# Peptides against a protein of PDB entry 5CWW: the designs that were tried, part 7

Target 1, 194 residues: chain A of PDB entry 5CWW
Amino acid sequence: VPKLQGPFDFDLNPEDEQDDEVELKDIYVIGEKPRVADLMRGEEEELEMMKEDQHNGLSLNIICLLSTSGQVKICLDIDGVEAQWLPPRSKNKRLFAPPPEPPSLLTFQTFDTLKPAEVTPDGWPMFSEDATSPYSFYVTHPAGITYISLTPWVFRLESELQSDSEAGTEFRIDLLAKGQGSERDRIFTQTRTQ

## One batch from the design tools (peptide; made by RFdiffusion4, then SolubleMPNN)

Design b2_p17_5_s3 (from b2_p17_5 with T2V K7R K14E)
Fold by OpenDDE base, seed 4:
Structure b2_p17_5_s3 (fold): chain B 194 residues (1-194), chain A 17 residues (1-17)
Amino acid sequence: as target 1 above (194 residues)
Amino acid sequence: RVEKLARKLAELVERRK
């Protein structure tokens, strides 16, 4: 049986967000792509071919959170949260190890998909995947549909995570932090027929 | 916030090395 995980701590959560004000409605997880080198430890020839097509995704899980207001929060799983299963009911009273510190998510970016006038108390925005891109998705709300793509920064971040060189890393990371770089396009807006 | 984010990303990169 899968174990329920959480709570998660949000590192660099916007200071102005009172936790009580953000009602989350949906979650979207983009799983990490395994390092091809780690998967192919015995198949050097296939490793080389896969390295050439290394549109290797991010080696971190991305957790997207969606609020009732249409706010999207993009978080990085920096601690490497793995799927956990409930331990078999072995009777051994394992000493209550202090609950492990909740894993931290790094809040990379927060942005809105709705205009203030489009926000409704009963609004139910939802994520949906883009079948054509693992790092793109949609936010659907009664007021409209927003396309989101993380591709502008994901591959750059992965390049830094895989780089053996420290040269220019600080500069490139600074650019990532400044730009945050997710694409956001409203692809549909519900016209109220007057 | 940007500076803090940059620092956290840098720390992340360092931990992976």
Scores: peptide ipSAE 0.599, ipTM 0.948, DockQ to the pose 0.766
Fold by OpenDDE base, seed 2:
Structure b2_p17_5_s3 (fold): chain B 194 residues (1-194), chain A 17 residues (1-17)
Amino acid sequence: as target 1 above (194 residues)
Amino acid sequence: RVEKLARKLAELVERRK
């Protein structure tokens, strides 16, 4: 039986967001890139071909959260949360280890997909995947559809995570932090027929 | 906030090395 996980702590959550004020409506998870090197042990030639075709995704899970107001929060799984199962009902009263500190998500970016006038109390925005890219998705709402792409920063962040060089790392990370650079485009707006 | 984010990202990069 799968174990319920959470709560998650949001590191660098906007100070103005009281946890109680944001009603979440949907969650979209972008899984970390597969460790192809571990999967392809013994097939070195195929590994090289796959490394070229693998637009090397991020080696971190990305957790996207969507509120009723159409706010998107992009969070990074910095702790590497894994699926957990309930321990087999073994009678050994394992000493209640103090509950592990809740895993933390790093709030990388927060942005709106709706204008204030488009926000409705009964609004139910939803995520949907983009079949063409694992790091792109749509937010659908009765008011419209917004395309989002994380590609502008995902590959840059991965480059830093894989880099053995400390030279310029601080500068490049500062650029990532200042200009998260997610693409956001309203591809459809529902015209209210007056 | 940006400075804190940069620091957290730097710490993340350092932990992966």
Scores: peptide ipSAE 0.600, ipTM 0.948, DockQ to the pose 0.756
Fold by OpenDDE base, seed 3:
Structure b2_p17_5_s3 (fold): chain B 194 residues (1-194), chain A 17 residues (1-17)
Amino acid sequence: as target 1 above (194 residues)
Amino acid sequence: RVEKLARKLAELVERRK
């Protein structure tokens, strides 16, 4: 049986987010790039062919959160949270180890997909995948559909995570922090029939 | 916030080296 995980701590959550105002409606997880080098440990010939086909993904899980208001929060799994299962029912009352510190998610970016006039109390925005790109997705709401792509920053962040050189790293990280640069395009708007 | 985010990203990069 899978173990329930959480709560999660959110590092760098916007200070103005009153916890009481953000009703979460959906979650979308983009899994980390498979560590091909770790999986192919022992097959050197196949490693060279797969280096070219390394679909350059991020070596971190991305957690996307969606509120009733159409706000999207992009979080990075910096601790590398893994799926956990309940231990088999051994009867031994092992002393409750103090609950481990909750894992942290890093809040990378927050943005809106709806205009204030489009927000409704009974809104039900949902995520859907883009079959053509692992780092692109859609937000569907009764008011319209928004396309989102994380590709502008994902590959830059991965380049820093894989870099053996410290030269220019501070400058490039500062640029990532100042301008996250996710693409966001409204592809459909529902016309209110009066 | 931006400076704190940059610091957290830098710490992440350092942990991976």
Scores: peptide ipSAE 0.595, ipTM 0.948, DockQ to the pose 0.761
Fold by OpenDDE base, seed 5:
Structure b2_p17_5_s3 (fold): chain B 194 residues (1-194), chain A 17 residues (1-17)
Amino acid sequence: as target 1 above (194 residues)
Amino acid sequence: RVEKLARKLAELVERRK
């Protein structure tokens, strides 16, 4: 039986966000690139085809959170949260080890998809995938549809995670932090027919 | 905040090397 996980701690959450004020409506998870080398032990031909796909992904899970107001929060799974299963009913009173520290998510970026005038109390924004890119998605709201792409920074971050060179790493990380650079395009706006 | 984010990303990169 799968174990319910959470709560998660949000590292670098905006100080001005009172957690109590943000009603979450949807969650979108972009899984890390598969460790094909570990999964495909023995299938060398399929391994080569999947290596091409592996070069195009982040070695971290990305967790996107969507609020009623159309706010998107992009979080990085820095601890590598894995699926957990309920321990089999072993009769042995496992000494309750102190609960491990809750896993942390790193808040990378927060931005809005709606204008203040478009926010409604009954708004129900939803994520939907882009079939053409694993790092692009849509936010659909009654007021409009917004395209989001994480591609401008995902590949740069992965290059730093895979780099054997320390030369210039600090500078490139500073650029990532300053210019997170997610693309955000409103592709449809619902005209209020009066 | 940006400086803190940069530091956290740097720590992440170092942990993966």
Scores: peptide ipSAE 0.599, ipTM 0.948, DockQ to the pose 0.756

Design b2_p17_5_s4 (from b2_p17_5 with T2V E3K K4E K7Q)
Fold by OpenDDE base, seed 4:
Structure b2_p17_5_s4 (fold): chain B 194 residues (1-194), chain A 17 residues (1-17)
Amino acid sequence: as target 1 above (194 residues)
Amino acid sequence: RVKELAQKLAELVKRRK
């Protein structure tokens, strides 16, 4: 039986502590690339071919949060929330290890998909996947549809995570952090027919 | 914000080596 995971501790940037209770409406999870080495313990040759396909996804789970206002938060699962299975009811009262600290999510980026005038109390923005890319998705709202792509930074970040060299890592990560981050494009806007 | 993120990301990279 899958274990219910959470609560997640959001390392929300303190500046996002604007008291506006951002009501979350949807969550979109991009699973980490399976460590092919762990899955393919038997087929070394396929492992090498998959390593050569440099289009290897991020080794971290990405959790996208969507608010009623159309705000998107891109969060990285730094602690590696793995699928936890409920331990078999073995009778051994293993001392409740203090509940593991809730996994911390690193907020990588926050942005809006709606203009202030498009935000409505009854608005229900939703995520939908992009069938063509695992790191792209859409936010659909009655006011419009926004395309989002994480590709501008995901592969660069993965390159840093897999790098054996510490030289320049801090600099490159700083560049990632300072970058524009995710691509955002409004692909459809509902025109109010006056 | 950017500095904090950079630091956290840098720490993450260091932990995975």
Scores: peptide ipSAE 0.185, ipTM 0.789, DockQ to the pose 0.701
Fold by OpenDDE base, seed 2:
Structure b2_p17_5_s4 (fold): chain B 194 residues (1-194), chain A 17 residues (1-17)
Amino acid sequence: as target 1 above (194 residues)
Amino acid sequence: RVKELAQKLAELVKRRK
């Protein structure tokens, strides 16, 4: 039987502490890239093709959160949350392992998809996938549609995570942390017929 | 190593003003 997971703690920037009042409307999860080496154990040729595709995605799960106001939070699963199953009903004494600290999600980036004047109390923004890229998606709201792409930073981050060299890693990670590298483009705006 | 780098990223993001 699957185990219910959560709650998740959010490592928010102190400036984002206003987030406690954010009403979430939708969630979009981008799963980590599969460990191809584990899946393709025996198909050396396919392993080489998949290694050549340096664009296989991020080794971390990405959790995108969408508020009623059209605010998007891009969160990274640093702890590597895996599916958990209820232990078999073995009669043996529950060693009360201290409840594991709830997994923390790192808020990597926060941005708005709506202007303040576009925010409505009855607005219901939603995520939708981009069929052309696993790291791109749309936010749809009655006021308009916004395209979002994480590709500008995802592959750079993955390159650092997979790098065997420590040289310059801290500097490059610092640049990623300071960067607002997600692409955001309003592709459609609903014309208010006056 | 992935976890270590991810933790470093988390630390740096938290320090982001």
Scores: peptide ipSAE 0.286, ipTM 0.859, DockQ to the pose 0.108
Fold by OpenDDE base, seed 3:
Parts: sequence; structure tokens; C-alpha cells
Structure b2_p17_5_s4 (fold): chain B 194 residues (1-194), chain A 17 residues (1-17)
Amino acid sequence: as target 1 above (194 residues)
Amino acid sequence: RVKELAQKLAELVKRRK
């Protein structure tokens, strides 16, 4: 049985302390790339094929949050939240280890998918996957559909996380931290029939 | 090493301000 995990603490940048109670409507999770080396213990041939796929995903989980207003928050799991399972009902009253500190999510980027005039109180935006890329998705709202891609920064970040060289890493990570590199394209707009 | 770099990223994101 899966263990209930949470609550998660969001290390929200203190400037996002605009007290506007952002009502969340949807969540989209992009899981970390499988640790092929750990999973493929014994399948040497399949390991070589996966190394050649330069499109290896990010080693961190990505959590996307969507508000009623069409605001998207891209969060990174820097602590590496692992799936936890309830221990088998062994009758032994093992002393409750103090609950581990709740994992923190890093807010990497925040952006809007709707114009102010498109925001409605009854709006229900939703995420949907892109079948062509694990790091691309759509936000669907009654006012329109927005395509989002994380590919401009995900592969660069992964390259830094896997780099054996410390030379220039701080500078490149600083550029990633300052950048708003996600692609965002409105692919459909609903014309209000007057 | 991944954890160290991720923590460094978190620190730099917090310093954007």
C-alpha cells in the first residue's frame, strides 16, 4: 500500500508572497529519468542503447502547478522524493521515528497562460500531455490552448547535474536560475461569438 | 554530486532577488 506523502513545503521565493490566495486547479508531474544503471543490473546490452539516447530526461522530478487564473508554476524536487510504501503490518510497535522533515520544492519558473481579460471565476484550466515529448504539455482553458515546452533548459540543467567538471558550473547554473527559458505558445484562441 | 548541484541551484534561485 502506498504511504501518504506530504504536506510538501514550497520554498516560494519571498517576492511571490503576494498574498493572493492562488487557487490551484491541476497538477502535472514529470518523473525523473529512470536510474538505468540501478534498474538494468544484469542487462548490459540495453544499458548501451540507453546511453546513446542523448535525450535522457532530468534526474529531478518536475511538478507543475496550475491555478484558476491560468498561472503555471514549474517546481523542481531537489530533495529527491522517493515513493514510500507502508511497511508490511509487522505487529512490532517499532518506535515512530520522528517524521522526516517535509520535502521542499523549488519554484523554478512562474508564468501566465491567460490574458487578464480571459480569466473567469468559473474557469477550469487543465493539463494534458504531449505524446511527442515527456517535457512538453498543454494547458487547456475555455479561452484557448497553450503549448508549453521545458526542453530549452531541462537538457542544459541535466548536463550540469551530470558533469564531472566543476569549471564554469556555478556560472552556468546561475544563468539557468536567472533564465525564463520555457517555451510558451498559444496554439488556439476561442473567438467570443458576440 | 547531483544533490550538491541541486542545492546550489536552489541557493542561486533564492538570490535572484
Scores: peptide ipSAE 0.315, ipTM 0.870, DockQ to the pose 0.108; fails the geometry check
Fold by OpenDDE base, seed 5:
Structure b2_p17_5_s4 (fold): chain B 194 residues (1-194), chain A 17 residues (1-17)
Amino acid sequence: as target 1 above (194 residues)
Amino acid sequence: RVKELAQKLAELVKRRK
């Protein structure tokens, strides 16, 4: 039987602590790249095609959160949250290991998709996928549609995570932490009919 | 190693102003 997971802790920047009152409306998950070597034991031809695709993804799950105000929060799953199952009814009271600390999500970036004048109390922004890239998506709101792409930093982060060289890693990770270079383009704006 | 680098990223993100 699947186990219900949560709550998740969010490691927020101190500047984002004031935004804790933000009402969330939608969630968008970008799964980690598959460990093809473990899944495709026996299908060598599909393994080669997927190896080319393996260079194109992040080894961490990405969790995107969307608020009523059109704020997007990009979170990284550093702990590697996996599906959990209820233990079989074994009669042996296994010593209650202290409940593991709840998994934490790292808030990597926060940004707005709406102008303050576009925010409405009844606004219901939603995520939608981009069929052309797993690391791009849209935010749809009555005021307009915003295209978002994580590609400017995702591949650089993956390169650091897979690098065998420690030289310059700290510097490059620091640049990633400071740069927050997600692409954000308003592709449609609904003109208020006066 | 991935976890170590991810933890380092977390530390740097928390230190950013």
Scores: peptide ipSAE 0.289, ipTM 0.860, DockQ to the pose 0.108

Design b2_p17_6_s1
Fold by OpenDDE base, seed 5:
Structure b2_p17_6_s1 (fold): chain B 194 residues (1-194), chain A 17 residues (1-17)
Amino acid sequence: as target 1 above (194 residues)
Amino acid sequence: VKELAEKLAALVKKRKA
């Protein structure tokens, strides 16, 4: 039987700690890059084709959270959360194992997709995938549609995670954190019939 | 931003170890 996971702790930036309790409406998960080398032991030709077609994705799960107000939070799974199963009914519950620390998510970026005047109490923003890229998606709201792309930072972060050299890593990570982050483009706005 | 950079740097270090 699958084990219910959560709650998750969110490592938020100090700037986000002041955000009022945000009502979440949707969650979008981008799975980590599969370890193709581990999955395809013996199929070298398919491995090469998959390496060429595998736009080198991030070796971390990305969790996107969407609020009623159209706020998006981009979070990284730093603990590598895996599917958990209920332990077999073995009688020896070790009673005294300290409760495992709850898994944490690192908030990478927070931004809005709606203007204040577009926010409604009954708003129902939703995520939808982009069929052309695993690291791009849309936020759909009655007021409009926003395109989001994580590509400006995802590949740079992955290069640091896979690098054999520690030289300059701290500096490049500092630049990544100070950067503009994700791309945002409002591709459609609903005309209010005045 | 500084805290984010520190956490990301710690993550990178952990993955390389």
Scores: peptide ipSAE 0.515, ipTM 0.930, DockQ to the pose 0.737
Fold by OpenDDE base, seed 2:
Structure b2_p17_6_s1 (fold): chain B 194 residues (1-194), chain A 17 residues (1-17)
Amino acid sequence: as target 1 above (194 residues)
Amino acid sequence: VKELAEKLAALVKKRKA
């Protein structure tokens, strides 16, 4: 039986947002790229082709959270959460192992998809996948649809994670953190039919 | 932003170790 995982600690939540009980409505998970090297230990030619495919995604899981207000939080799984199963009923309750510290999610970016006037108490924002890119998605709400793309930073972050050299890493990470982050585009706005 | 950069840098260092 799969083990229920969580809670997760959120690292770098803005202080102002911590006080407001953000009611989450949806979660969108972008899984880490498959470790092709581990999967294809015998197929060198396919490994080279997959390396050339520029679509080498991030080696981290990305957890996107969506609130009732249309706030999106982009979080990185920095601990590398793996699937867990309930231990077999082996009687040795090691009673005293301190509960493992909950896994942490690093909040990379938080942004709104709705204007304050578009937020409704009965609003039900949802994520939808983009079939054209694993790192793009839509936020749908009765007020409108917003396209989100993580591509502006994902590949740069992956480049740093895969780099053999530490030289300049801190500088490039600083630039990445100070950058515009995710692309956002409101592709549809619902006209209030009076 | 600075804190984010520090955390990301720490992550990168951890992955390279």
Scores: peptide ipSAE 0.521, ipTM 0.931, DockQ to the pose 0.803
Fold by OpenDDE base, seed 3:
Order: sequence, then C-alpha cells, then structure tokens
Structure b2_p17_6_s1 (fold): chain B 194 residues (1-194), chain A 17 residues (1-17)
Amino acid sequence: as target 1 above (194 residues)
Amino acid sequence: VKELAEKLAALVKKRKA
C-alpha cells in the first residue's frame, strides 16, 4: 500500500508570497526521466528509443498544481521525493524516529489560465495529458481550454544539470529564470450565448 | 527572479558535486 506523503514546503519567490488561500482542485505530476543505469537493466529496445529521442526529459519530477480560479503553479522536486510504501507488518515496535523534515518544492512559475471574468464558483478546472509530449498538457474549464508546454525551459535546465563544466552555468540559469518560461496558448474559448 | 536563479544555480551545483 502506498504511503501518504506530505506536507510539502513551497520554496516561493517573495513576489509570489501572496498568502492567497488558493484552493487546489487538481495535481499533475511529470515523473523524472529514468536514469541510464536503470535503463541498462531493462530491454535493449527502451535503450535505443531513449538514444534516438534527443529530447532527454528532466532528471527532476515536476509537480503542477491547479486552483479553482485556474491558476497553475509549476513546481520542481529538488529533494527527489520517491514513492514510499507502508512497511510490512513487522511485530517490532519501530522506535519513533523523529519525523523527517518535509520535502521542499521549488516554485518555478505561476500563471493564470482564466480571465477574472471567466472564474466562477462552480468552475472546475482539470489537467489532461498531451499524447504528443510528456512535458505538455491541457487545462480544461467550462470557459475554455488552454495548452501548456514546459519544453521552452525543461531541456535547457536538464542541459545545465548534466553539464560537466560550471563555466557559464550561472549566466545561462539567470537567462532561464528571466525568460518567459512555459508556453501558454488558449486553444478554445466557449462563446457565452447571451 | 533573482532568488529563483540562485536556487536553480544551487541545485545545479549540488547535482554536479
């Protein structure tokens, strides 16, 4: 049985510290790419597919959070949270180890998918997968559908994480942080029949 | 933005160590 994990600490930029009690409605997790060493233990066919797909995914989990208002928060799992399972019923009273410190999530980006006039009390935004890319997804709401892609920054970040040289890393990371971040396009808008 | 860059840089450094 999977163990319930949390709470998570959000490492937010001071500009995002608006204590807005954001009611979360949905979560979307993009798992880290498997390590090459883990693939070498699998079927040769999976190894060939990963070599041909130059689009090596991020070596970090990405956690996307969606509020009732259509706000999306993109978070990086910097601590490497792994799935935990309940220990088998061992009779031994495990001494209460102090609870581990909660893992931290780094907020990379926050943005809205809805206009203020589109937000309704009964609105229920949801995530859905893009079949063409693991780093793209949709936010669906009665008012419309928004396409989101993390590809503009994910591969650049991964290149820095895997780089053998520290030369220029700080500069490139600064440019990445100052960039536009994720792609966001409203692909459908529901026409209000007056 | 500056804080984000610093945290990302720290993450990159930690992964390379």
Scores: peptide ipSAE 0.516, ipTM 0.930, DockQ to the pose 0.695
Fold by OpenDDE base, seed 1:
Formats: structure tokens, C-alpha cells, sequence
Structure b2_p17_6_s1 (fold): chain B 194 residues (1-194), chain A 17 residues (1-17)
């Protein structure tokens, strides 16, 4: 049985100026790229083909959160939260281990997909995947559909994570953090017929 | 933004160790 994980602490949560508890409506998880080296212990020939695929993803899980207002929060799993299974009923549960500190998520970016006038109390924004890219997705709302791509920064971040040299890393990370971050494109807008 | 950069840098450093 999968173990329920959480709560998660959010690091660098921009002060949501709105004291209003941001009601989350949806969550979208982009799993880290598979560590092929750990999976393919047996077949040497397939290892070379899959090494090329290792360049196609981030070695961190990404957790996207969507509020009722259409706010998207892009979070990085910096602690490397692994799927936890309920331990088999082994008798020796050390009862007194302090509860592990909840894992932290690093808020990379927060942005809106809706204009204030498009926000409705009955609005139900939802994530949907892009079949063409693991790092692109859509936010659908009755007011419109927004395409989002993490590709502008994900591959750059992965390059830094995989680099053997520390030279220039700090500078490139500074540029990454100061950049516009994720691509956003409103691909459809519902015209309110007055 | 500066804090984000610092945390990302720390993450990168941690993964390389």
C-alpha cells in the first residue's frame, strides 16, 4: 500500500500578499528522469542508447500546484522524495524516532494563468499533460487554456546539476533565477458574450 | 531572486558532492 506522504513545507514561497488561503485545485507532478544506469544493470548495448535520453530531463521531481484563481506554483523537490511504501508489519518499530522533518519544496516560480476579471468563484482550473513533451502542460479553465513549458530553464538547470566543473555555475544559476522562467502562452480565450 | 539563486546553487553543490 502506498504511504501517504506530506505535509510538504514550501521554501521561498513568495509572500502571498493575499492572506486568503490559496485554495489548491490541482497538482501536476513531473517525475525525475529515470536513472537508467540503476535500471539497466544487465544490458550494455541498451545503456548507450539510453544515455542520450538521460539528457532529456531533470534529475529532480517537479511539483506544479494550481489554485482556484489560476495561480501556478512550480516547485522543485530538493529533498528527493522517493515513493514510500508502508513498511511491512515488522514488530520492531522504533516508536521514538522523532518524526522526520517534513520534506521541503523549493518554489522556483509562481505566476497567474488568468486575469483578475477571468477568476470566478466556481472556476475549476485543471492541469493536463502535453503528449509531446514531459516538461510542457496545459492549464484549462472555462475562461481559457494556457500552454506552459518549463523547457526554458529545466535543461539549463540539469546541465548545472550534471556539470563536472563548478566554474561559472554560480553565475549561470543567477541568470537562471533572474530569467523569465517558464514559457506561458494563452492558446485559447473564451469570449464572454455580453 | 537572490535567495532562489543561493538555494539553487546549494542544491547543485549538494548533488555534485
Amino acid sequence: as target 1 above (194 residues)
Amino acid sequence: VKELAEKLAALVKKRKA
Scores: peptide ipSAE 0.522, ipTM 0.932, DockQ to the pose 0.769; fails the geometry check

Design b2_p17_6_s3
Fold by OpenDDE base, seed 4:
Order: C-alpha cells, then sequence, then structure tokens
Structure b2_p17_6_s3 (fold): chain B 194 residues (1-194), chain A 17 residues (1-17)
C-alpha cells in the first residue's frame, strides 16, 4: 500500500502577501529521469546511447501545484522524495524516531494562468499532460486553457547538475534564476457570447 | 531571485558531492 507522503515544506515560498490561503486544486508531478546508470547495470552500450540522447530530463522530480485562482507553483524536489510503501506491520515498535523533517520543495517559479476577472470561487482549474513533451502541460479552466512549458530552464538546470566542472556554474545558475522561467501561452479563451 | 540562485547553486553543489 502506498504511503501518504507529506506535508511538504516549501522553501522560497513567496509569502503571498494575500492572507487568502491559496486553496490547491490539483497537483502535477513530473518524475525525475530514470538514472539509466542504475537501471541499466549490465547494458553499458545502451547506457551510452541513452546518455548521448541530450534530451535527458531533469534528475529531480518537479511538483506543480495549481490553486483555485489558477496560480501555478513549480517546485523542485530537492530531497529526492521517493514513493514510500507502508512497511509491513512488523510488531517491532521501532522507537518513533523523531518524525523525519518534512521533505522540502524548492519553489522555482510561481505564476498565474487566469486574469483576476476570470477567477471564480467555484472555478476548477486542472492540469493535463502534453503528450508531446514530459516537461509541458496544460492548465484547463472554464475561462481558458494555458499551455506551460518548463523546457526553457529544465535542460539548463540538468546540464548544471550533470556537469563535472564547477567553472561558470554560479554564473549560469544566476542566469537561469533571473530568466523568465517557464513558457506560458494562453491557447484558448472562452469568449462570453454576448 | 538571488535566493533562488543561491539555493539552486547549493543544490548543484550537493549533487556533485
Amino acid sequence: as target 1 above (194 residues)
Amino acid sequence: TKELAKKLAELVKRRKE
């Protein structure tokens, strides 16, 4: 049985000055790329070919959170949260180790997909995947559909994570952090028929 | 932004250790 995980601590969560508790409606998880090296222990040749496929995804899980207001928060799993299974009820009262510190998520970016006028109390925005890219997805709301792509930064970040050289890393990370981050495009807007 | 960059840099560093 899968174990419920959480709560997660959000690092660099912008204090939404708005006292309004952002009600989350949906979560979209982009799993880390498989460590091919760990999985392919035995097929070294295929491993090298897969390493050459420069389109290797991020070696971190990405957790996207969607609020009722259409706010998207993109978080990085910096602690490497893995799926946990309920341990078999072994009778051994393992001394309650202090509850492990809740895993932290690094808030990479927060942005809105809806205009203020489009936000409704009963609004139900939802994530949906992009079949063409693991790092792209849609936010669907009655007011419209927004395309989101993480590709502008994901591959750059991965390049830094995989780099053997520290030279220029700080500079490139600074550029990444200062960048616009994720691509957003409103692909559909519900026109109020007059 | 500066803090984000710092955290990302720390992440990169930790991953290389």
Scores: peptide ipSAE 0.532, ipTM 0.935, DockQ to the pose 0.763
Fold by OpenDDE base, seed 5:
Order: C-alpha cells, then sequence, then structure tokens
Structure b2_p17_6_s3 (fold): chain B 194 residues (1-194), chain A 17 residues (1-17)
C-alpha cells in the first residue's frame, strides 16, 4: 500500500507576508530524467533513443505550485523524494526510528501569472502540459492563459550538476540564481466584452 | 538570491560527492 507523504518543508520561501494565506489550487510535477541505463538493462536500441532524450532533462524533480491568485512557485526536489510503501505488518515492534526529517523542497522562483485586477475568488487557475516540451506548461485562468518555460535555467543547472570540474561553478550558479529565471508569456487574455 | 545561490551550490557539491 502506498504511504501518504508529506508535509514538505519549503526552503527559501520568500517572506512574502501573503504566503501564509496562499491557497493552493493545483500542482504540476516534472519528473527527473529517467536513469534509463538502470531501468532498461537489456533493451539497447531503446536505450540509445532514450539517451538522446536524456541529455535534455534535469536530474531533479520539479514541483510547481499554483495558488488561487495565480501565483506560481517553482520548487526543486533536492532530497530525491521516492515513493514509499507501508511496511508489511511485521509483528516485530521495530523500534520507532526517530521520524526522518521531513523532505525539503528548494524554492527556486515565485512569480504571478495574473494582474491584481484579474484575481477572483472563484478563478480556479490550472496547470496544463505542453506537448512539445516537458519543461514548458500553461497556466489557464478565466482571465487568460500564460505560457511558462523553465528551459532558460534547467539545462544550465543540469550542466552544473553533471560537470566534472568545480572550476567556475560558484560563478555560474550565482549567475543562474540572479537571472530572470523562467520565461512567462501571456498568450491569451479574455477581453471583458462590456 | 544570495541564499538561493548558496543552496544550489550545496546541492551541486552534494551530487558530486
Amino acid sequence: as target 1 above (194 residues)
Amino acid sequence: TKELAKKLAELVKRRKE
């Protein structure tokens, strides 16, 4: 039986005073690139095709959170959260190991997809995938649709995670952290027909 | 941003160990 996981701790949550009141409406998970070499022992041809695609992904899970107000939070799974199963009812009183520290998510970026005037209590913003890219998605709200792409930073971060050299890593990470982050583009706005 | 950079650097370091 799968075990319910959580709560998760959020590292570097911006002290936005409003964060405590943020009602989450949707979650979007971008899974880490598959370690195909470990999973596909024996299917070499499919392995080669998947290797080409594997070079184009992050080795971390990305958790996107969406609030009622259209705020998006991009978080990185830095601890590598795995699926947990309830232990079989072994009669042996396993000494309760101290509860493991809750896994942490690193808040990479927070941004809005709606203008203040577009925010409604019943707006129900939702995520939807982009069929053309695993690292792009849409936020749909009655007021409009926003395209989001993580590609500006995802590949740079992966390059640092996979780099053999420490030379310049600190500098490049500093640039990544100070950068604009994710791309956002409002592709549709609902005109209030008066 | 400085704290984010620090956390990312720690992550990179941990992955290389």
Scores: peptide ipSAE 0.531, ipTM 0.935, DockQ to the pose 0.764
Fold by OpenDDE base, seed 2:
Structure b2_p17_6_s3 (fold): chain B 194 residues (1-194), chain A 17 residues (1-17)
Amino acid sequence: as target 1 above (194 residues)
Amino acid sequence: TKELAKKLAELVKRRKE
């Protein structure tokens, strides 16, 4: 039986957002891509071909959170949360180890997909995948549709995670953190027929 | 942003260890 996981602590959550009970409406998870080397241990020739075309996705899970107001929070699973199962009913009362500290999610970016005037109490924004890219998705709301892409930073972050050299890492990470982050484009706006 | 950079740098460091 799968074990319920959570709660998760949000690292670098803006203070202004901590007090506001953000009503979440949807969650979109982009799973970490397995290392090709781990999957293809037996086929050396296919490994070389896949290395060229494999825009290796991020070796971290990405958790996107969507609020009723259309706010998107992009979080990184820095602890590497894995699926957990209920332990077999072993009769031995193992000493309750203190519950492990809840896993943390690193808030990478927070942004709005709706204007304040577009927010409605009955609004139900939803995530949907982009069939063309695992790191792109849509936020659909009655007021409109917003395209979001994580590609501007995901591959750069992965490059740092996989780099053997520490030289320049701090500088490049600083640039990543200061950058625009995710691409966001309102591709459709519903015209209110007056 | 500075805190984010710090946390990302720590993450990168932990993955290289």
Scores: peptide ipSAE 0.531, ipTM 0.935, DockQ to the pose 0.807
Fold by OpenDDE base, seed 3:
Structure b2_p17_6_s3 (fold): chain B 194 residues (1-194), chain A 17 residues (1-17)
Amino acid sequence: as target 1 above (194 residues)
Amino acid sequence: TKELAKKLAELVKRRKE
C-alpha cells in the first residue's frame, strides 16, 4: 500500500503579495533522470554512447503546481523524495519513530499563464505533457493554451550539479537565478464572441 | 533572487560532497 507523504514545506515561497488563498487545481511531476551510471552497471560500451547524449535530464524531480487563477509554480525536490510503501503489517509494535521532518521543496519560479481579465471563478486550468520533450508542457484553460519549456535553465543547472570544478559555479548560479527562467508562449487564445 | 541563488549554491555544494 502506498504511504501518504506530506505536507511539504516550501522553501523560498515568495510571500504571494496577494493574500488571496491560492487554490491549487493541478500538479505535474517531471521525474529525475535515472543516473545512467547506476542503471548501466555492467554495460561499459553503452555508457560511452549515453555520455554523448547532451540531452541528459535534471538529476532532481521537478514539481509544477497550477492554481485556479492560472498561476504556475516550478518547484525542485532538493531532498530527493522517494515513493514510500507501508511495511507489511508485521504484528510487532514498532515504536513510533518521531515523524521525520517534512521534506522541503525549493520554489524556483512563479508566473501567470492568464491575464487578470481571463480569470473566471469556474475556470479549470490543467497540465498536459509535450510528447516531443520531457521538460516541456502545456497549460490548457478555456481562455487559451500556453506552452511552457524548462529547457533554458534545466541543462545549465544539471551542468553545475555534475561539475567537479568549483571555479565559476557561484557566478553561473547567480546568473541562472537572475535569468528569465522558463520559456512561455501563448499558442492559442479563445476569441470571446461577444 | 539572492536567496534563490544561495539555496541553489548550497544544493550544488551538497551534491559535490
Scores: peptide ipSAE 0.529, ipTM 0.934, DockQ to the pose 0.769

